# Designs tried in a protein design run: peptides against a protein of PDB entry 4N78. Part 301

Target 1, 186 residues: chain A of PDB entry 4N78
Amino acid sequence: HFQVICRLLGYQGIAVVMEELLKVVKSLLQGTILQYVKTLMEVMPKICRLPRHEYGSPGILEFFHHQLKDIVEYAELKTVCFQNLREVGNAILFCLLIEQSLSLEEVCDLLHAAPFQNILPRVHVKEGERLDAKMKRLESKYAPLHLVPLIERLGTPQQIAIAREGDLLTKERLCCGLSMFEVILT
Target 2, 155 residues: chain B of PDB entry 4N78
Amino acid sequence: MAELQMLLEEEIPGGRRALFDSYTNLERVADYCENNYIQSADKQRALEETKAYTTQSLASVAYLINTLANNVLQMLDIQASQLRRMESSINHISQTVDIHKEKVARREIGILTTNKNTSRTHKIIAPANLERPVRYIRKPIDYTILDDIGHGVKW

## One batch from the design tools (peptide; made by RFdiffusion4, then SolubleMPNN)

Design b2_p28_8_s4 (from b2_p28_8, 13 letters changed)
Fold by OpenDDE base, seed 1:
Structure b2_p28_8_s4 (fold): chain B 186 residues (1-186), chain C 155 residues (1-155), chain A 28 residues (1-28)
Amino acid sequence: as target 1 above (186 residues)
Amino acid sequence: as target 2 above (155 residues)
Amino acid sequence: SLLQLLEELLQKAEEAQELGRELYEKSL
């Protein structure tokens, strides 16, 4: 589903959706969630000592659960604050999944374009074969597919300009070093 | 442009007129041949003359048709070439627009990106001194402090 | 060339037509 969404929206549509999600998340965090957090901090036990390790993980969990029981049982916290936190969580997960799906599409595009851009995979050399000779042979085999040099030789100045710009846009992808998800986390 | 115009305005219409005129002339030749055959004492000679005119007429018509056909074909080739050039120009504009749109889109999404940093996982340092468990005395939480927060139903 | 041959045929056709017309006119 996310792959289909990425293909349908493209960069423009994804950008719009991500921006709107960020606005929603920001609104939730700075509004309702912040207010509840401030209030909860006021009612939080001033002295919360770590229980002894001898109680084990379950006992420690029960201890903290008991200390926070009254806070957790607060009806408005469960209905409003936790719902807002779920919405934030869902938005974050959505952004992550969109980025992952987009990265996969971009990698596929790069792989499909590679033969036309003189980007050749390293060939596995069997024992006794010269790597350099195989690579040169491969380069020679795919040389006629190099789109930009071909257009530079046969095309009009306008076609050459478009080909160069298209080549650059094809090479420069977000997956090469950029993360949207990291921006969402900050 | 000049060649296409000449074909459209002069050569093809001229060829059509010539073909029509040829029809009229051929009718006259036919009438002549018929009358000549009827009136001539030497029917064999009249027949041979008619054959000669027929051959000539066929050659003339064939030439006119061929010339006209070639001019029409040439016209169509020029028009096809013009259409191809127009198509190429439209495609070029379309590609330019698409590249521009893509650049804009990439700038917009780029604002939402940062460089991938390998965040070093911070080692959670366990506190060295586990404080003695203080017996939790349950104090009731005063929830009235939260009454001003949210869309709570005032009872 | 075929074109030259056709032109020659056309010219002969025109000459023959004119001759035919003259003969027809004389036969009236």
Scores: peptide ipSAE 0.017, ipTM 0.643, DockQ to the pose 0.003; fails the geometry check
Fold by OpenDDE base, seed 4:
Structure b2_p28_8_s4 (fold): chain B 186 residues (1-186), chain C 155 residues (1-155), chain A 28 residues (1-28)
Amino acid sequence: as target 1 above (186 residues)
Amino acid sequence: as target 2 above (155 residues)
Amino acid sequence: SLLQLLEELLQKAEEAQELGRELYEKSL
């Protein structure tokens, strides 16, 4: 599904969706969640000393349960605050999955374009074969497919410009070094 | 452009008119030949004259048709060339627009990106002592121990 | 008949001329 979304939206659509999601997340965080956090801070016990370890895990749990009883019983926390947190979580996950899917699509595009851009994969060399010789053979095989040099030789100046720009756009992908998800987390 | 215009406005219409005129002339020639044959005392001569006129007329028409056809073909070739040029121009514009749109899109999404911190994957230094893989004896986890923990159905 | 052939040829020539004109006009 995410791959299809990426294909349908393209870079522009993805950007728009991400921006809107960021706005939503920001709104949730700065709005409802912040308000609940403030409220929770107000009702939070001012002095919560760590119980003695001698009470064991159950005793410690009961202690905290008692101290936080009012918070735990706060019905709106479960219904509204947790829902908003889920929405934020879902948004984050969505962004992650979109980025991953986009990266896959970009990699596919790069792979498909590679023969036309003089980008040769490292060929597995069997024992005894020279890597250089195989690479040269591969280069020779795909040399006629090099689009930019071909157009530079045969094309008009306008075509050359378009070809170069197209080549650049094809090569420069987000997956090469950019992350959207890291921005979202910041 | 001048050549195309000449073809469209002068040569082709002129050729059509000539062909039409030839049609009317052929009718006149036919009438003449018929009358000449009927009135002539020398039928053989009249027949030979008719054959001559027919051959000449046919040749003339063929010439006119050929000329017209060639002019039309030339016109079409010029137009086809013009269309190809226009198509090329449109394609260039389209490609330029697409590239521009893509650049805009790339910029927009780029704003939402940061450089991947290539966290140096700490080479998990495999501990030098390959501890012998202790045969993981999968003891079946007795999950019944968890039966008393949580709101599970007390059977 | 030769006349019919000529008429057909004339018609085709007219059609070609008209098509040519249309194409020319579109090219301007």
Scores: peptide ipSAE 0.011, ipTM 0.653, DockQ to the pose 0.007; fails the geometry check
Fold by OpenDDE base, seed 3:
Structure b2_p28_8_s4 (fold): chain B 186 residues (1-186), chain C 155 residues (1-155), chain A 28 residues (1-28)
Amino acid sequence: as target 1 above (186 residues)
Amino acid sequence: as target 2 above (155 residues)
Amino acid sequence: SLLQLLEELLQKAEEAQELGRELYEKSL
């Protein structure tokens, strides 16, 4: 699903969606969540000492349950605050999955373009074969597919310019060095 | 452009008119040949003359048709060439627009990106005091002990 | 196609012209 979304929206659509999600997240965090957190901090027990280990796990749990009784019984916390936190979480996950999906699409594009851009895969050298000879053979095999040099030789100046720009745009992908998710987390 | 205009406005219409006129002339020639043959005492000569006119007329019509056909073909070739040039221009514009849109889109998404921090994995300095991993004996927490404390709905 | 028809017409016209030329040359 996320791959389809990435293909459908493209860079522009993804950017718009991400921006809107960030706005929503910001609004949730700075608004409702912050208010609830402040309220929770006010009702939080000022002194919550670690119960003695002698009470065991059940006794410790009971202790914390008693100390947090007012918080747990706060109905609005469950209905509103936790829902907003879920929405924030979903937004973060959405952004992560979109970035991952986009990266996959970009990698695929790079791989498909590679033969046309003189980007040759590292050839597995079998024992006894000279790497250089194999690479030269591969280069020779794919040389006619080099788009930019081909257009530079046969094309109009306008076509050459477009080909160069297209080549650059094809090579410059987000997956090569950029992360959206890191920005979202900050 | 001048050649196409000449073909469209002068040569092709002119050729069509000439062909139409030739039809009228052929009818006159036919009438002449018929009358000449009937009136002539030397039928053989009249026949040879008719053959000559027929050959000439056929050659003339063939020439007119060929010329007209060639002019029409030339016109179509010029038009096809113009269309191809127009298509090329449109394609160029389209590609330019697409590249521009892509650049804009990339700028927009780029604002939402940061450089991937290849964090050099700083060697996690193992704390010197290996606190002996206290074997976390997962004692199963019997949560049933808590059943009596809460206002649990006695189902 | 219209182009094929025109080409066929052209070919026939050329054939007719050549025939006419041959007939004319024989009449001379």
Scores: peptide ipSAE 0.007, ipTM 0.647, DockQ to the pose 0.005
Fold by OpenDDE base, seed 2:
Structure b2_p28_8_s4 (fold): chain B 186 residues (1-186), chain C 155 residues (1-155), chain A 28 residues (1-28)
Amino acid sequence: as target 1 above (186 residues)
Amino acid sequence: as target 2 above (155 residues)
Amino acid sequence: SLLQLLEELLQKAEEAQELGRELYEKSL
């Protein structure tokens, strides 16, 4: 699903969605969640001592339940605050999954374009073969597929300019050095 | 441009007129040949003359048709070439617009990105002295130590 | 038969001329 979304929206659509999600998250955090957190801090017991271990796990739980009774019974906490936190969590996860999906798509594009852009994979050399000789053979094999040099030789100046720009856009991808998710976390 | 204009305005219309005139003339020639054959005492000579006129007329018409056809084909070729040039121009504009749109989109998403922190993986230098894994001797857990902890029912 | 052929050819030539003119006008 996320891959389909990435393909459908493209860079522009993803940017718009991410911006709007960030606005929503910001609104939730600075508004409702902040207000609830402040309220919770006010009702939080000032002194909560660890009960004696002699009460056992159930007794300790009951102790804390009693100390936090007002918080636990706060209906709006469960219905509104936790829901907003879920929404924030979902938004974060959505952003992560979109970025991952986009990165995969970009990698696929790079791989598909590679033969046309003189980007050759490192060939696995069997014992006894010279790496350089294999690479040279590979380069020679794919040389006719190099798009930009081909157009530079056969095309008009306008076609050459477009080909160069297209080549650059194909090579420059977000996955090469940029992260959206890191921005979301800041 | 000048050649196409000449074809459209002069050569092709002129060729059409010539064919039309030829048609009219052929009708006159046919009438002449028919009358000449009927009136002539020497039918063989009249027939040979008719054959000559027919051959000449056919050759003339064929030439006119061929000339006109070639001019029309030339006109179409010129127009096809013009259309191809226009198509190429449109494609160029379209590609330019697409590239521009892509650049804009990338700028927009770029604002939402930061450089990946390539954490320099500090080479964890494995300490040279791998302390011999102390053989974990499973000491049996003596559960009797717990016998004094809790109100378990002493059977 | 020859006259009919000439008429057909003339008609086709007229059609081609008209199409050519239209294409030319659109190209301007």
Scores: peptide ipSAE 0.009, ipTM 0.652, DockQ to the pose 0.006

## One batch from the design tools (peptide; made by RFdiffusion4, then SolubleMPNN)

Design b2_p29_1_s1 (from b2_p29_1, 10 letters changed)
Fold by OpenDDE base, seed 4:
Structure b2_p29_1_s1 (fold): chain B 186 residues (1-186), chain C 155 residues (1-155), chain A 29 residues (1-29)
Amino acid sequence: as target 1 above (186 residues)
Amino acid sequence: as target 2 above (155 residues)
Amino acid sequence: NPFETSVSSEELLEGARELTQEALEELQA
């Protein structure tokens, strides 16, 4: 599904969706979640002393349960605040999955374009074969497919310019060194 | 441009008119030949004259048709060449627009990206002693160990 | 002369002969 979404939206559509999601997340964080956090801070016990270790894990748990009783019993926290947090979480996951799907599509595009761009796959060299010889053979095999050099030789200046720009656009992909998800987390 | 215009406005219409005129002329020639044959005392001469006129008339029509056809073909070739040039221009514009749109889209999404911190993948220094790959005996994963973990429906 | 075409009858005949010859050559090729 995410692959289809990526294909349908393209870079521009993905950008728009991501921007809107960021706005929604920001709104949720600065609005409802912040208000609940402030309220929680007000009801939070000002002095929470660590119970003595002698009470064991159950006793410590009961102690904290008692100290946080007012927070735990806050019904709106479960219904509204947690829902908003789920929405934020879903938005983050959506962004992650979109980025992953986009990266896959970009990799596929790069792989498909590679023979035309003089990008040779790393050939598995069997033991005893010279890597250089195989690479040269591959280069010679795919040399006629090199689009930019071909157009530079046979094309008009305008065609050459377009071919170079197209080549650059094909090579420059987000998956090569850019992350959207890191921006979303910051 | 001048050649195409001349073909369209003068040569082809002129050729068509000439062909229509030839039809009228052929009818006149036919009438003449018929009358000449009937009125002539020397039927053999009249017949030979008729043959000559017929051959000439057919040759003229053939020439006119050929000339017209060649002019039409030339016109079509010129037009085809013009269309190809137009197509090339349109394609160039289209490609330029597409590239521009793509660049804009990439800028927009690029704003939402940061450089991946290539965390220096700590070269997992393979421990020097390659312990002999212990033949991983795939012990069947006993999933029963998970039976006590979670809200399993006690059947 | 109802036959006054801008092209002489001889030129027309010659053109017709040439066309016929070209057609024959194309058929024989």
Scores: peptide ipSAE 0.022, ipTM 0.618, DockQ to the pose 0.006
Fold by OpenDDE base, seed 2:
Structure b2_p29_1_s1 (fold): chain B 186 residues (1-186), chain C 155 residues (1-155), chain A 29 residues (1-29)
Amino acid sequence: as target 1 above (186 residues)
Amino acid sequence: as target 2 above (155 residues)
Amino acid sequence: NPFETSVSSEELLEGARELTQEALEELQA
């Protein structure tokens, strides 16, 4: 699903969605969540001492339930605050999954374009074969597929310019060195 | 451009007129040949003359048709070439616009990105003195220590 | 002269000869 979304939206659409999600998250954090946190801090017991171990695990649990009774009984906490936290969590997850999906798409594009851009995979050389010789053979095999040099030889100046720009755009991808998710966490 | 204009305005219309005139002339020739054959005492000669005129007329029509056809084909080729040039121009514009849009989109999404911190894998320098793993001697857990804490059912 | 074609008889003959020659060449190919 996320892959389809990435394909449909493209870079522009993803950017817009991410920006809007960031706004929503900011609004939730600075607004409702902050208010609830402040309220919770006010009702939080100032002194919460560890009960004696003699009460056992059930007794300790009851003790904490009693100390936190006001918080547990706060109906709005469950319905509104937790919902907002879920929304924030979902937004974060959405951003993560979108970035991952986009990265996969970009990698696929890079792989598909590689033969046409003189990007050759490192061939595993079996023991005894010269790596250099295999690489040269591979280069010679794919040389006719190099699009930019081909267009430079046969194309008009305008076509050459477009081909170069297209080649650059194809090579430059976010997955190569950029992360959106890190920005979201900050 | 001048060639196309000449074809459209002069050569093709001219060829069509010539063909029409040829039709009219052929009718006259036919009438002439018929009358000549009827009036001539030497029917064989009249027939030979008719054959000659017929051959000439057919040749002329064939020539006119061929010339006209070639001019039309030439016109179409020129027009096709013009269309191809226009198509190429449109494609270039379209590609330029697409590239521009892509660049804009990338700038926009780029604002939402930061450089991946390739954490230099700090070479975990293994401390030189591998302290010999102290052989964990499993001391048997003496559960009797727990006998005093729980209300164990004294049998 | 009912044969006054706008095209000179010489041009017609030359065209006819060319066409005939082309046809002959096609037949001999």
Scores: peptide ipSAE 0.016, ipTM 0.628, DockQ to the pose 0.005
Fold by OpenDDE base, seed 5:
Structure b2_p29_1_s1 (fold): chain B 186 residues (1-186), chain C 155 residues (1-155), chain A 29 residues (1-29)
Amino acid sequence: as target 1 above (186 residues)
Amino acid sequence: as target 2 above (155 residues)
Amino acid sequence: NPFETSVSSEELLEGARELTQEALEELQA
């Protein structure tokens, strides 16, 4: 599903969606979540000392449950605050999955374009064959497919310009060194 | 442009007129041949003359049709060439616009990106001294100590 | 090139002569 979304939206569509999600997340964090956090801070016990280890795990749990009783009983926390946190979490996950899907699509595009851009995969050399000779053969085989040189030879100046720009756009992909998700976390 | 205009305005209309005139002339020639054959004392000569006129007329019409057809074909070829040039121009513009749109899109998404920090995964060197797992001695929790703290809600 | 099939005026004349001759032969039968 995310792959299809990436294909349909393209870079512009993804950018718009990501921007809107960031706005939503920001709104949730600065608005409702912040307010609940402030409220929780106010109701938080000022002195919460660790009970003695002698109470054991159940006793310690009961102690903390008692100390946090007011927080646990705060119904709005469960219904509204946790829901908002889920929404934020979902938004983050969505962004992550979109970025991953986009990266996959970009890699696929790069791989498909590679033969036309004089980007040759490293050929697995079987034992006894010279790597250089195989690479030269491969280069020779795919040389006619090099789009930019082909257009430079046969095309008009305008076509050459378009081909060069297209080549550049094909090579410059986000997956090569850019992350959207890191920006979102920031 | 000048050639196409000449074909459209002069050559093709002219050829059509010539063909029409030829039709009229053929009718006249036919009438002449018929009358000449009837009136001539030498029927053989009249027939030969008719044959000559018929051949000439047919050749003339064939020539006119061929010339007209060639001019029409030439016109169509010129027009087809013009259309191809227009198509090429439109395609060029379309591609330019698409590239521009893509560049804009790339800029927009680029604003939302940062450089991937190649975190040099510092190999967390596991400290050599595996701290001996402290044997978790389950001390039985004496729950009687909590009896004094619990306000027993009498159900 | 559609013009490669352009029958020369001479070929047209020759064809016309042939057709005329055939027609005349039919009229004389």
Scores: peptide ipSAE 0.022, ipTM 0.619, DockQ to the pose 0.005
Fold by OpenDDE base, seed 1:
Structure b2_p29_1_s1 (fold): chain B 186 residues (1-186), chain C 155 residues (1-155), chain A 29 residues (1-29)
Amino acid sequence: as target 1 above (186 residues)
Amino acid sequence: as target 2 above (155 residues)
Amino acid sequence: NPFETSVSSEELLEGARELTQEALEELQA
């Protein structure tokens, strides 16, 4: 599903969606969640002493449960705050999955474009074959596919310009060094 | 442009007119040949003249048709070439627009990105002095030290 | 002279002959 979304939206659509999600997350964090956190901080016991070990694990648990009873029973926390936190979590996950899907699409594009851009994969050399000879053969085999040089030789100045720009755009992808998800976490 | 215009405005219409005029002329020739044959005392000569005029007439029509056909073909070729050029121009504009849109989109999404932190795995320089693993003597945590801090809740 | 075609009969015949010959060559090819 995310791959399809990435294909349909493209860079522009993804950017718009991500921007809007970030706005929503920011609104939730700075608004409702912040207010609840402040309220929770106010109701938190200022002095929470560790109970004596003599009470055992069950007694200690009951002690803390009692100390936090007011927080646990806070109905608005369960209904509103947790829901908002879930929404934030879902938004983060969505962003992550979109980025991953986009990266996969970009890698595929790079792989498809590689033969046309004089980017040759490293050939596994079997034992006894000269790596250099195989690479030269591959280079010669794919030389006619080099798009930009071909257009530079046969094309009009306008076509050459477009080809160069297209080549640059094809080579420069987000997956090569950029992360959206890191921005979201910050 | 000038050649196409000449073909459309002068050559092809002129050829069509010439062909039409040839029809009228052929009718006149036919009438002449018929009358000449009827009136001539030498029927053989009249027949030979008719054959000559018939051959000439056929040749002229063939020439006119061929010329007209070639002009039409030439016109179509020029028009096809013009259409191809227009198509190329449109494609060029379209590609330029697409590239521009892509650049804009990339700028927009780029604002939402940061450089991947290549965590340089700092080679944990193993401290040269491997401090001998101090045998963690599990000193039993004397929990009695905490006995004085806890106010016993008298259940 | 109703027979005054702008092109001489000889030129027409020669042209027709050439065209016929070209057409024959195209058909034989």
Scores: peptide ipSAE 0.020, ipTM 0.621, DockQ to the pose 0.005

